# Peptides against a protein of PDB entry 4X86: the designs that were tried, part 3

Target 1, 56 residues: chain A of PDB entry 4X86
Amino acid sequence: EGPQLLLSEAVSRAAKAAGARPLTSPESLSRDLEAPEVQESYRQQLRSDIQKRLQE

## One batch from the design tools (peptide; made by RFdiffusion4, then SolubleMPNN)

Design b2_p25_5_s4
Fold by OpenDDE base, seed 1:
Structure b2_p25_5_s4 (fold): chain B 56 residues (1-56), chain A 25 residues (1-25)
Amino acid sequence: as target 1 above (56 residues)
Amino acid sequence: AAAAAAAEAARRAAVQALTEALRAQ
């Protein structure tokens, strides 16, 4: 399996690309996105999205 | 130990990238 991206890193990169300003501190946002349940939900979503793209 | 170190490096990179995004606006 390839390197797993953390949700916190994915959101950080997306925010930079979109020019979006967080309403909270970067540290607080990162802490919330590091929660294991949130990371697992992201992993499942990412797997689903990749599978859909491979079927197209 | 290597996986934990990689996760912490990713965390630091995320905070840095968000900080840079805030400064760019």
Scores: peptide ipSAE 0.077, ipTM 0.543, DockQ to the pose 0.035
Fold by OpenDDE base, seed 4:
Structure b2_p25_5_s4 (fold): chain B 56 residues (1-56), chain A 25 residues (1-25)
Amino acid sequence: as target 1 above (56 residues)
Amino acid sequence: AAAAAAAEAARRAAVQALTEALRAQ
């Protein structure tokens, strides 16, 4: 099982680093990012991106 | 149980980090 990175955590870290404000409340954004379909899509994308980087 | 607790901790940290980012601006 690869590193279980949560999309919600990744977005929060990115927002903090960029000084970006979400247009919605942090709670609403977190809820949307915690949706199981969204998290699964992120897991698949992350796996694909890692595989691409290993082929470069 | 440990995985669920870790996920909840990450969730709380995420909300806190976003809230902090909003307050810092």
Scores: peptide ipSAE 0.076, ipTM 0.539, DockQ to the pose 0.034
Fold by OpenDDE base, seed 5:
Structure b2_p25_5_s4 (fold): chain B 56 residues (1-56), chain A 25 residues (1-25)
Amino acid sequence: as target 1 above (56 residues)
Amino acid sequence: AAAAAAAEAARRAAVQALTEALRAQ
């Protein structure tokens, strides 16, 4: 199994870098992003994107 | 146990980083 990349961490870092304000509280957004189905979908998408980039 | 502790530390860091982003606006 590859390294666990947390979607909640990635979004928080992106929000900080972009100066973006979520419409919801940080805690509520983190809770939604930590949902296991959302995290698994993100992991699958990252894996697919990395594989595509390695084929370029 | 170590993986769970690392995940919890990352969760705390994520909430802090997002809170800081909100404060910067």
Scores: peptide ipSAE 0.076, ipTM 0.542, DockQ to the pose 0.034
Fold by OpenDDE base, seed 2:
Structure b2_p25_5_s4 (fold): chain B 56 residues (1-56), chain A 25 residues (1-25)
Amino acid sequence: as target 1 above (56 residues)
Amino acid sequence: AAAAAAAEAARRAAVQALTEALRAQ
Protein backbone atom coordinates (compact mmCIF):
# COMPACT_ATOMS: atom_id res chain seq x y z
CA GLU B 1 0.00 0.00 0.00
CA GLY B 2 1.39 3.43 -0.93
CA PRO B 3 1.76 6.31 1.55
CA GLN B 4 -1.67 7.44 2.73
CA LEU B 5 -1.58 11.19 2.15
CA LEU B 6 -4.76 13.17 2.39
CA LEU B 7 -5.17 15.89 -0.23
CA SER B 8 -6.28 18.27 2.52
CA GLU B 9 -3.01 17.71 4.38
CA ALA B 10 -0.93 18.07 1.21
CA VAL B 11 -2.63 21.37 0.32
CA SER B 12 -2.25 22.64 3.88
CA ARG B 13 1.48 21.89 3.83
CA ALA B 14 1.84 23.54 0.44
CA ALA B 15 -0.11 26.61 1.57
CA LYS B 16 2.05 26.92 4.69
CA ALA B 17 5.28 26.51 2.72
CA ALA B 18 4.23 29.04 0.05
CA GLY B 19 2.67 31.55 2.47
CA ALA B 20 -0.51 31.31 0.39
CA ARG B 21 -3.75 32.62 1.90
CA PRO B 22 -6.91 30.75 0.93
CA LEU B 23 -9.74 32.96 -0.32
CA THR B 24 -12.14 30.84 1.77
CA SER B 25 -11.98 29.75 5.41
CA PRO B 26 -9.53 26.93 6.24
CA GLU B 27 -12.48 24.80 7.38
CA SER B 28 -14.38 25.26 4.10
CA LEU B 29 -11.29 24.53 2.03
CA SER B 30 -10.51 21.42 4.10
CA ARG B 31 -14.11 20.22 3.72
CA ASP B 32 -13.94 20.61 -0.06
CA LEU B 33 -10.62 18.76 -0.20
CA GLU B 34 -12.04 15.94 1.95
CA ALA B 35 -14.71 15.12 -0.63
CA PRO B 36 -14.35 11.40 -1.43
CA GLU B 37 -14.20 11.88 -5.21
CA VAL B 38 -11.48 14.53 -4.85
CA GLN B 39 -9.47 12.38 -2.45
CA GLU B 40 -9.78 9.34 -4.74
CA SER B 41 -8.58 11.36 -7.74
CA TYR B 42 -5.61 12.55 -5.68
CA ARG B 43 -4.82 8.98 -4.58
CA GLN B 44 -4.81 7.85 -8.21
CA GLN B 45 -2.58 10.77 -9.20
CA LEU B 46 -0.13 10.02 -6.37
CA ARG B 47 0.03 6.38 -7.41
CA SER B 48 0.66 7.36 -11.03
CA ASP B 49 3.32 9.91 -10.06
CA ILE B 50 5.12 7.40 -7.81
CA GLN B 51 5.05 4.80 -10.60
CA LYS B 52 6.51 7.31 -13.07
CA ARG B 53 9.28 8.23 -10.62
CA LEU B 54 10.12 4.54 -10.09
CA GLN B 55 10.55 4.17 -13.87
CA GLU B 56 13.07 7.03 -14.02
CA ALA A 1 -10.16 2.42 14.55
CA ALA A 2 -6.50 3.46 14.32
CA ALA A 3 -6.84 4.41 10.64
CA ALA A 4 -9.95 6.49 11.34
CA ALA A 5 -8.20 8.23 14.25
CA ALA A 6 -5.17 8.94 12.05
CA ALA A 7 -7.42 10.39 9.33
CA GLU A 8 -9.15 12.63 11.87
CA ALA A 9 -5.79 13.77 13.24
CA ALA A 10 -4.67 14.59 9.68
CA ARG A 11 -7.87 16.62 9.08
CA ARG A 12 -7.27 18.58 12.29
CA ALA A 13 -3.62 19.14 11.37
CA ALA A 14 -4.71 20.40 7.93
CA VAL A 15 -7.05 23.01 9.42
CA GLN A 16 -4.35 24.06 11.89
CA ALA A 17 -1.73 24.38 9.14
CA LEU A 18 -4.05 26.55 7.03
CA THR A 19 -4.93 28.66 10.06
CA GLU A 20 -1.23 29.18 10.77
CA ALA A 21 -0.63 30.13 7.13
CA LEU A 22 -3.41 32.72 7.38
CA ARG A 23 -1.93 34.13 10.62
CA ALA A 24 1.49 34.45 8.99
CA GLN A 25 0.02 36.99 6.54
Scores: peptide ipSAE 0.080, ipTM 0.548, DockQ to the pose 0.034

## One batch from the design tools (peptide; made by RFdiffusion4, then SolubleMPNN)

Design b2_p26_5_s1
Fold by OpenDDE base, seed 3:
Structure b2_p26_5_s1 (fold): chain B 56 residues (1-56), chain A 26 residues (1-26)
Amino acid sequence: as target 1 above (56 residues)
Amino acid sequence: SELEELQRQRVEASLQVLAELRARRA
């Protein structure tokens, strides 16, 4: 799965866990998550987080 | 899994930041 699928899944799970209420439609959110810069940022952050956890 | 938890935590933090930004702009 690509960054879009990973990020989308993470957002869904996070929203449920936090009880967050989207202020925009699911379609609008999906559109925002498709942005290449957003996906790249998420990939970099995920990589960094994994490395940090492995060093603990 | 641990990976899934890391992903969830990162996004939760981001959502909180966005909420704060929206509140400031409103």
Scores: peptide ipSAE 0.089, ipTM 0.505, DockQ to the pose 0.216
Fold by OpenDDE base, seed 2:
Structure b2_p26_5_s1 (fold): chain B 56 residues (1-56), chain A 26 residues (1-26)
Amino acid sequence: as target 1 above (56 residues)
Amino acid sequence: SELEELQRQRVEASLQVLAELRARRA
């Protein structure tokens, strides 16, 4: 699964859990999440978080 | 899973920051 799927799923789950709803339309949010730089940043953060847990 | 929880927590934090920023602008 690519960063786009991972990020979109994470956003959906987080929004549901927090009861938070974006003020922008779902289409606008999806467009923002599709940006390559956003997906890359998410991938890097995810990798970093995993590494931190492995070091504990 | 722990990974899913980490992902959720990271995004939740981001959404909270965004919500706070929006509140400041309102």
Scores: peptide ipSAE 0.082, ipTM 0.501, DockQ to the pose 0.178
Fold by OpenDDE base, seed 1:
Structure b2_p26_5_s1 (fold): chain B 56 residues (1-56), chain A 26 residues (1-26)
Amino acid sequence: as target 1 above (56 residues)
Amino acid sequence: SELEELQRQRVEASLQVLAELRARRA
């Protein structure tokens, strides 16, 4: 649970920070990153990471 | 903002792993 978090947005921020460019077009990348199964996996991983931080 | 930093760190780590795997495959 929590605020709506988008993998596509997180990837964009990470790419900017690293100065990286995708191998495919931005449109294709966005489509892949917005796929329900991919986004759900990311959300679960993020939740797990947050929980680990709370346990520290 | 702290949550945004966690997001960024998670994605960066994952992308780094993928880059390394791609490099190993020649």
Scores: peptide ipSAE 0.083, ipTM 0.499, DockQ to the pose 0.175
Fold by OpenDDE base, seed 4:
Structure b2_p26_5_s1 (fold): chain B 56 residues (1-56), chain A 26 residues (1-26)
Amino acid sequence: as target 1 above (56 residues)
Amino acid sequence: SELEELQRQRVEASLQVLAELRARRA
């Protein structure tokens, strides 16, 4: 779906993989993830991930 | 494995984001 949904899911899965528990409510976390700079950073990271995987 | 699935999902998510960005610029 949209970048925000993808980011939210990515954060959730990353937290699970790391065995980490969020200290804030899901709503608070979602609000933080709505920040434009956060979304932009995520897009750049995703692009980097693709490039890295293509080189493997 | 779960790790492989996670990695696959990350790639899929990345492609979706890039596709959306391209669509907005077209």
Scores: peptide ipSAE 0.058, ipTM 0.497, DockQ to the pose 0.052

Design b2_p26_5_s2
Fold by OpenDDE base, seed 3:
Structure b2_p26_5_s2 (fold): chain B 56 residues (1-56), chain A 26 residues (1-26)
Amino acid sequence: as target 1 above (56 residues)
Amino acid sequence: DELAELQRRRVERSLEVLRALLARRA
């Protein structure tokens, strides 16, 4: 799976919740989301959020 | 559920950061 699928799913869910449609094609969006620095940033933030919830 | 909620909020709050990272890479 990896960060790409996790981020892609998160983006999809956020867009759905906001009623927004991508301005670019799904393929272009997927390509942009492959950027390793973007994936790593999201992974770190998600991990941090989960850890905070586990401590509650 | 809770995981879905966390993911939605994280993306919404981090959009500006993601845009900046993409700009730096380009």
Scores: peptide ipSAE 0.086, ipTM 0.512, DockQ to the pose 0.445
Fold by OpenDDE base, seed 2:
Structure b2_p26_5_s2 (fold): chain B 56 residues (1-56), chain A 26 residues (1-26)
Amino acid sequence: as target 1 above (56 residues)
Amino acid sequence: DELAELQRRRVERSLEVLRALLARRA
């Protein structure tokens, strides 16, 4: 599972947890999530969160 | 559950990052 799949999964889970429906089509959302900067930012956040957990 | 809380925070942070990046693109 690459960053694209992980981010897509996270977004989907967040929407479901919040009881929110996407305002745009799934296709449009997928296209936005494919942006390299988006995926890289997610990777960085994931690593940061894990590191914080290790410090606790 | 600490792991569950971490997962929730990760998801929330992911949304925050997405919103910020989309805002920059607008």
Scores: peptide ipSAE 0.070, ipTM 0.506, DockQ to the pose 0.375; fails the geometry check
Fold by OpenDDE base, seed 1:
Structure b2_p26_5_s2 (fold): chain B 56 residues (1-56), chain A 26 residues (1-26)
Amino acid sequence: as target 1 above (56 residues)
Amino acid sequence: DELAELQRRRVERSLEVLRALLARRA
């Protein structure tokens, strides 16, 4: 649970929708997604999107 | 699920940004 799990799920959905395959192994991708700066950026973007939707 | 859909769209739009961040980290 937390940003890592949410980001992993979001990336999985996006890749599936686009029919894209990672160029690296799933394990390598998961390791990359553990980067704090990546998770923080995603968290901020998600929060912003949610706030925008609530204001519509 | 509305939240799941929102997350999917956000990542789809931000994939290039994420790739850039990963490239800078590597």
Scores: peptide ipSAE 0.090, ipTM 0.523, DockQ to the pose 0.367
Fold by OpenDDE base, seed 5:
Structure b2_p26_5_s2 (fold): chain B 56 residues (1-56), chain A 26 residues (1-26)
Amino acid sequence: as target 1 above (56 residues)
Amino acid sequence: DELAELQRRRVERSLEVLRALLARRA
């Protein structure tokens, strides 16, 4: 699995938790999630969060 | 459950980053 799959799952889980539905079509959302800067930011945030949790 | 809560917070923060990026890109 890659950043796209992980990010897609994260978005789905967050939406479910909030009881919200995407404002755009699933296809449009998937396209947005493919943006390199978006995936990189998610990767960095995930890494940072894991490091913080290990220190708690 | 602590693990579940940590996972939830991680997802929420990640989504927040995504939201901010999309808004800035638009």
Scores: peptide ipSAE 0.073, ipTM 0.505, DockQ to the pose 0.384

Design b2_p26_5_s3
Fold by OpenDDE base, seed 2:
Structure b2_p26_5_s3 (fold): chain B 56 residues (1-56), chain A 26 residues (1-26)
Amino acid sequence: as target 1 above (56 residues)
Amino acid sequence: SELEQLQQERVEASLQVLAELRARRA
């Protein structure tokens, strides 16, 4: 089904790229981002975005 | 990569979902 894309990794990379640091501690943020509901929602959104790009 | 950019663009939306979940758990 392809490579696993994790929200926690995406957020980490985005923060680094933007030179921004979350107000929430890294540990607390990681815990929240790893919640199954959050990860599933992210997966669905990302899948949808990829499909949109394929249709362009 | 384009995929990485898509991931970054979805961060805001995903964090919004997180905020909603936090509100429900509070």
Scores: peptide ipSAE 0.120, ipTM 0.578, DockQ to the pose 0.590
Fold by OpenDDE base, seed 5:
Structure b2_p26_5_s3 (fold): chain B 56 residues (1-56), chain A 26 residues (1-26)
Amino acid sequence: as target 1 above (56 residues)
Amino acid sequence: SELEQLQQERVEASLQVLAELRARRA
């Protein structure tokens, strides 16, 4: 129902912010992070975090 | 944005947990 926030994009942004370089290629990392089970887990965690912030 | 901050914080937290687990194992 809500917008899909890709884990791969979040990881990329976090890595850039920290000045870290992945050991694997960005394309390979993105492919792995786009796995449905991985993305769904991230979505659930993010949703939970948002709900907690709304209750503050 | 706040949403982008939550994304980054979640990733950083996950990476921290992984690092701690690796440190405990070996």
Scores: peptide ipSAE 0.100, ipTM 0.538, DockQ to the pose 0.182
Fold by OpenDDE base, seed 1:
Structure b2_p26_5_s3 (fold): chain B 56 residues (1-56), chain A 26 residues (1-26)
Amino acid sequence: as target 1 above (56 residues)
Amino acid sequence: SELEQLQQERVEASLQVLAELRARRA
């Protein structure tokens, strides 16, 4: 449960914050980051981290 | 925001998962 956040968007925000440009083209990178298995792993990890913060 | 910070903290770990998946396919 929780907000539906995309890994691709998280990476975009992180890249902007760091002033970094991916070596991979935006199109190819987005395709990889939006792969179901990658997105699901990210979602589970994010959910776990949120739960940890709520327990602090 | 705190949520954005959590997102950024998980980026590297998520990219590592991607790398592992690519290695399995290669």
Scores: peptide ipSAE 0.121, ipTM 0.576, DockQ to the pose 0.586
Fold by OpenDDE base, seed 3:
Structure b2_p26_5_s3 (fold): chain B 56 residues (1-56), chain A 26 residues (1-26)
Amino acid sequence: as target 1 above (56 residues)
Amino acid sequence: SELEQLQQERVEASLQVLAELRARRA
């Protein structure tokens, strides 16, 4: 998947936009979020949401 | 952008998936 579809990047942007800071280290969070199975689940959900928006 | 908004909306759901996967590995 492209950079725009990375879960780790999405979470980072969301956190910055909300002014929120994770309680865990950024490195630890990134490792978990970049796990292949987690990324794939995120991609599928995001793709589904995009399709829904295109139908509106 | 709309894509960025969709990404933010999926954060909570994605974190839930992460939690479920961690539970299965434990």
Scores: peptide ipSAE 0.121, ipTM 0.572, DockQ to the pose 0.547; fails the geometry check

Design b2_p26_5_s4
Fold by OpenDDE base, seed 4:
Structure b2_p26_5_s4 (fold): chain B 56 residues (1-56), chain A 26 residues (1-26)
Amino acid sequence: as target 1 above (56 residues)
Amino acid sequence: SELEELQRQRVERSLEVLRRLRERRA
């Protein structure tokens, strides 16, 4: 199991679903979301979530 | 899918936390 959505797309969908507006410009947000450390953190969190669901 | 929903929900919760922090700081 691996990520089906990139972080940027997940954020976009979440923001849309919640009706949330970015704290900064969309471009700045996208830039922040592309940071390697952020991407890695997201990957690890998602992997952990997947593992938890598989055990349920 | 279930995985997509998990991803969306996790990020949504994080955005909510950030929103609350912003409101508290404002």
Scores: peptide ipSAE 0.096, ipTM 0.519, DockQ to the pose 0.164
Fold by OpenDDE base, seed 3:
Order: sequence, then structure tokens, then C-alpha cells
Structure b2_p26_5_s4 (fold): chain B 56 residues (1-56), chain A 26 residues (1-26)
Amino acid sequence: as target 1 above (56 residues)
Amino acid sequence: SELEELQRQRVERSLEVLRRLRERRA
């Protein structure tokens, strides 16, 4: 299935839903969230979450 | 979608933790 949202998009939507704003600029936050190691970690977490849901 | 909701929930939980950490540091 793969992730339907990139990490940066997921963070943006979650922050909006929670009424939260980052202390740094949105541009700086997006740059940090696009780091390869961060993206890979996020992908692995999503894969794990999907697998857990499929087993329920 | 179901997957999008899971992604949103995970990030919201993380943001809540970060908020609490910032409040403790303030």
C-alpha cells in the first residue's frame, strides 16, 4: 500500500488538526522532515503500523 | 482514509509529547 502522505504532509495536517504551530518556520521544519534518515524511519513505522492492522 | 488517519494520530501523539517537553523546559 505504501504511505499515502509524506511525513511533512502528515505533520502539517496533524499540527493543523491539533491547533499547534511549530516554533521554527514551516520551511525549516519541512527541510528537517525531508532528511533521508527521518523519511526512512517514518516509512518503517508506517509499514509496521500497516502490518499490525492487517493482523487484527 | 484509514491509513491517513493512522498517520495523523501517530504524529499528533508525537506533537503532544514535544509540547509537554517544551512546557517543562519553560
Scores: peptide ipSAE 0.092, ipTM 0.515, DockQ to the pose 0.155
Fold by OpenDDE base, seed 2:
Structure b2_p26_5_s4 (fold): chain B 56 residues (1-56), chain A 26 residues (1-26)
Amino acid sequence: as target 1 above (56 residues)
Amino acid sequence: SELEELQRQRVERSLEVLRRLRERRA
């Protein structure tokens, strides 16, 4: 039911795949990504994306 | 999986935007 990847893992994999580097240090980014409100926002966006795909 | 791909694609797009913004400002 929940996301298959945690936000931090999703960011890590995406960054690697895209060859992108965070604007801040990886440690600072990880700290920001651990914020509950950020994680909740990610969950909501993910749910929205799934719902949109189901409606297509 | 499809869900993992959706997650990866969304974050990749966001990171690409941020990278471009950083490069333009540098």
Scores: peptide ipSAE 0.092, ipTM 0.514, DockQ to the pose 0.142
Fold by OpenDDE base, seed 1:
Structure b2_p26_5_s4 (fold): chain B 56 residues (1-56), chain A 26 residues (1-26)
Amino acid sequence: as target 1 above (56 residues)
Amino acid sequence: SELEELQRQRVERSLEVLRRLRERRA
């Protein structure tokens, strides 16, 4: 269980798919995404989303 | 995988929200 991709990797893939590019350096973005509170929030949100999908 | 797609979709939606907020502020 849990996320199959780290948040940073998920963001990278999403950015490529959407054609979005950050204005800051990739290193700065990665550092921000590695914040424990951000990653924990992401994990919880993903878990919630999965639960909702299972109920649909 | 399906889970990876869900992760990607969620992040894309979040990025879109952030983009809109940035545009509104600018």
Scores: peptide ipSAE 0.092, ipTM 0.515, DockQ to the pose 0.171

## One batch from the design tools (peptide; made by RFdiffusion4, then SolubleMPNN)

Design b2_p27_2_s2
Fold by OpenDDE base, seed 2:
Structure b2_p27_2_s2 (fold): chain B 56 residues (1-56), chain A 27 residues (1-27)
Amino acid sequence: as target 1 above (56 residues)
Amino acid sequence: SAAIRAASRQELEEILQRLEELERERA
């Protein structure tokens, strides 16, 4: 499996493992994280946004 | 985003961990 597919699976597993479903489906977040390599800066921004959310 | 805000802290932590691993593998 390629990294993009693995990331999609990771999002789904994380939602199940957490035992709490987000108000928006994990598919929406997964879609953003599955951005192609040409959008690497956007992927990095999403990572940063997640980190910032965890620090609030 | 709304999706990030709506996710549980545990979910975000697990997603972040996997994301960072995959980014290292792609580099």
Scores: peptide ipSAE 0.226, ipTM 0.759, DockQ to the pose 0.251
Fold by OpenDDE base, seed 4:
Structure b2_p27_2_s2 (fold): chain B 56 residues (1-56), chain A 27 residues (1-27)
Amino acid sequence: as target 1 above (56 residues)
Amino acid sequence: SAAIRAASRQELEEILQRLEELERERA
């Protein structure tokens, strides 16, 4: 699987484990990660945003 | 984002764990 699918799959699995729905739909996430140059920055930003929320 | 703000701490922790696992696999 490509990087875009791996990230969408990770989010989906996490949501299922929590008995919830993904924060970002797989389709929207895949679209956002379409370009490789955007993918890494988006992934890092997502991680950073989640970490900041957990630190509040 | 609004979605992240609305999510429970447990949901975010699980998502973060999966993302970190993915990052380790990519490294």
Scores: peptide ipSAE 0.205, ipTM 0.756, DockQ to the pose 0.288
Fold by OpenDDE base, seed 5:
Structure b2_p27_2_s2 (fold): chain B 56 residues (1-56), chain A 27 residues (1-27)
Amino acid sequence: as target 1 above (56 residues)
Amino acid sequence: SAAIRAASRQELEEILQRLEELERERA
């Protein structure tokens, strides 16, 4: 499996484990994190948001 | 994001690890 597929599976598992599907699609989130055309600053912000969530 | 808020801690950690690996590979 390629890197994008591995990430998409992880995001999908996270969404499924939740009691409800989020408004942001797991597949869309995966694409945002993996796509090279997405601004690096945006990807870094998503990383930061995950880190902050883990600290709550 | 809504997806981040809905995810479990364990699964967020797995996603974060993969993200950090990808970012290191791109640098």
Scores: peptide ipSAE 0.225, ipTM 0.762, DockQ to the pose 0.324
Fold by OpenDDE base, seed 3:
Structure b2_p27_2_s2 (fold): chain B 56 residues (1-56), chain A 27 residues (1-27)
Amino acid sequence: as target 1 above (56 residues)
Amino acid sequence: SAAIRAASRQELEEILQRLEELERERA
């Protein structure tokens, strides 16, 4: 599988394990992340948010 | 987001790894 599918699976697994549901579905999130130049800032923001959580 | 806050550290690391792979493919 390509990295986009692996990302969607990872996000879905995290949400299920936590008993939470994100506002953006894993499939929608993956679509946004694989989008071209338009979604670059969003992708970077998601990365930043995850990194900040790991540093707490 | 709530999903990020509720996820375990290992799950977040896995998501981050997949994101980095996607970024490498794009570059």
Scores: peptide ipSAE 0.211, ipTM 0.752, DockQ to the pose 0.336

Design b2_p27_2_s4
Fold by OpenDDE base, seed 5:
Structure b2_p27_2_s4 (fold): chain B 56 residues (1-56), chain A 27 residues (1-27)
Amino acid sequence: as target 1 above (56 residues)
Amino acid sequence: MEAIRRASREQLEQVLQQLEQQEQAAA
């Protein structure tokens, strides 16, 4: 489905694919992952990774 | 990284555009 722009969605998808369940509630995890500084770091990393991929 | 490997080049370019727009909005 392609890379998710939201870290919370990316993590949820990854957890599902791995058959893993967080120790904390999904809501709590999503809340933590939606913190602006965390999302920004993810966005920057995602951008960097995509740029590298496009240069391959 | 896995999702990036599986995505098409067109899709990656679209996502990159969206990320750059967000960057400009945040700046």
Scores: peptide ipSAE 0.401, ipTM 0.836, DockQ to the pose 0.694
Fold by OpenDDE base, seed 2:
Structure b2_p27_2_s4 (fold): chain B 56 residues (1-56), chain A 27 residues (1-27)
Amino acid sequence: as target 1 above (56 residues)
Amino acid sequence: MEAIRRASREQLEQVLQQLEQQEQAAA
């Protein structure tokens, strides 16, 4: 559907598509990925990657 | 990265705007 703003959703969808299952429950994984510092890092990287793509 | 490669230019611009708005809200 496109780039996800939330890391937790991005990982969840990627895992589902790849048939990969985490050792922890999906909900536990989502909780970890929703940590503010982790989400912020993802947001910054996503922005950078998009900007680079648009400059190509 | 894969999602970015598949997305249209228009979609990427829209997502970028959303990210910038999110940054402003967080700041």
Scores: peptide ipSAE 0.427, ipTM 0.848, DockQ to the pose 0.788
Fold by OpenDDE base, seed 4:
Structure b2_p27_2_s4 (fold): chain B 56 residues (1-56), chain A 27 residues (1-27)
Amino acid sequence: as target 1 above (56 residues)
Amino acid sequence: MEAIRRASREQLEQVLQQLEQQEQAAA
């Protein structure tokens, strides 16, 4: 599948693929990943990474 | 990075467009 626009979904997919379980509760992790400042940072990084890939 | 590496160029362009639209909406 393609890149996820939401960090929470991206991390969930990565964790599932790796068979990893968080030490904290899934609820707490989701809350942290859905924080606006965290999501914004992810969006900016994702944009930057895509731009770099397209320039290769 | 892995998801980006596996994505097609067309798909990346579509995602980039969505991200830029979100940025404009947030401004």
Scores: peptide ipSAE 0.417, ipTM 0.845, DockQ to the pose 0.720
Fold by OpenDDE base, seed 1:
Structure b2_p27_2_s4 (fold): chain B 56 residues (1-56), chain A 27 residues (1-27)
Amino acid sequence: as target 1 above (56 residues)
Amino acid sequence: MEAIRRASREQLEQVLQQLEQQEQAAA
């Protein structure tokens, strides 16, 4: 539980918790989620959201 | 969003520090 630094980890855990089975292979999904531009966008959003939460 | 809401202030500060370290390593 708690925020995950990697989007791939966050999605993987969420899918497992929901009992969701992707139509594509889990390897293909992980590869897409590990793309540098995708991870960077996630990192920026996560940082922004945390900063806003800490300022409340 | 839900994970952030449930996390403690200390945990959020630790994650923020990790993100900053990651950014420094990438630069």
Scores: peptide ipSAE 0.427, ipTM 0.848, DockQ to the pose 0.821

Design b2_p27_4_s1
Fold by OpenDDE base, seed 2:
Structure b2_p27_4_s1 (fold): chain B 56 residues (1-56), chain A 27 residues (1-27)
Amino acid sequence: as target 1 above (56 residues)
Amino acid sequence: MAAAAAAQRAELIALALAERRQEILQL
C-alpha cells in the first residue's frame, strides 16, 4: 500500500519484522495508535520526510 | 512500567516511519 497505510498497521509490520514484542499487547498498542491525532501526525511526518528526500 | 511502555511505543513509531520511508522511496 501507499502513504494511506495506517500507523497501527505500519507499527505492527515493523514490530514483527524486528522481532519486537510490545510491552502491552499488539491489540492495546493498535488502539492507542488509532487515535486520529496520532494517525494525522504520522501522515504529516511521513509526507514531510519523503518531500525532504525528493528535494535533495 | 507505564513509562517503559511509552518509550517503547515511541521507538516502534520511529521504526515504522523509517521502514515506510524506505519502502515508498524504492518505488
Scores: peptide ipSAE 0.627, ipTM 0.887, DockQ to the pose 0.582
Fold by OpenDDE base, seed 5:
Structure b2_p27_4_s1 (fold): chain B 56 residues (1-56), chain A 27 residues (1-27)
Amino acid sequence: as target 1 above (56 residues)
Amino acid sequence: MAAAAAAQRAELIALALAERRQEILQL
């Protein structure tokens, strides 16, 4: 729970739920999403969004 | 093609963020 789920896994779940298919290979997409800086940006964005929502 | 792929990646990330936020806040 929380921002502990990997971005690559979150995107995989979301894509499946939406029926979206990557224009590139799933492997290429995963490579991009597993980059440490991208994962950290995701964690920060998610945390910030949750904090803002709880303060409304 | 690279631009389209990048745009789709951004859309998928946005979708993932939205769904994850909903999941966490609905606990």
Scores: peptide ipSAE 0.627, ipTM 0.887, DockQ to the pose 0.562
Fold by OpenDDE base, seed 1:
Parts: sequence; structure tokens; C-alpha cells
Structure b2_p27_4_s1 (fold): chain B 56 residues (1-56), chain A 27 residues (1-27)
Amino acid sequence: as target 1 above (56 residues)
Amino acid sequence: MAAAAAAQRAELIALALAERRQEILQL
């Protein structure tokens, strides 16, 4: 595992753990999170954050 | 309503990112 986990899947896990219900619906939220630019931003941010942490 | 949904989406993304960082760094 790593940055390859889809943002939609990561959010689904987080929402379930937090007991959060999407205001729009899980289906609509998933469609938004599966947008390529959103997924890429997530991947880059996650990778950058991990890289910075490991270089401290 | 759209603003609230967008805010929640942002919060969920932030939460997911935080949990994912923890998971990866624990490996």
C-alpha cells in the first residue's frame, strides 16, 4: 500500500471510521473524488508529506 | 447547501490524508 490507494477509497474508510455521512450521498461524493485532478492532488500531497516526514 | 457539501468534502479529504499518512508511516 501507499499513494496508490484511491482517494475515494481513503475517504470511504475515513468517513466510516468517523461515523460521517456525506451530505450529497456516498455515490455523488465518490464521483467527485474520482476526478483525475482531485486524485492527483491527493497523491502529490500525500507523497510530499511523507517525504518531508522521512527527511526530518 | 453546495457550500456545506464542499466544506464537508474538504474535511473528509483532510481526514483521509491524515489517516493515510499515519498508516504509511507505521509500516
Scores: peptide ipSAE 0.630, ipTM 0.888, DockQ to the pose 0.581
Fold by OpenDDE base, seed 3:
Structure b2_p27_4_s1 (fold): chain B 56 residues (1-56), chain A 27 residues (1-27)
Amino acid sequence: as target 1 above (56 residues)
Amino acid sequence: MAAAAAAQRAELIALALAERRQEILQL
């Protein structure tokens, strides 16, 4: 429910669905996505996007 | 090459945002 799914998990789902393979490594990508500031930015962006859509 | 990896990461984040937004708004 809501923006509770971790960014790393969300990207894993999206990458699999799109057939995208990381240019570096899955491990390096996961490390980048698990950074607290990156996770928080994702949460804020998702929440903002949903709020904007609901307020149209 | 590092630039390409960074660009791909940004694209994957954008995809994740779009899919998650769609999932939430369809609930």
Scores: peptide ipSAE 0.629, ipTM 0.888, DockQ to the pose 0.559

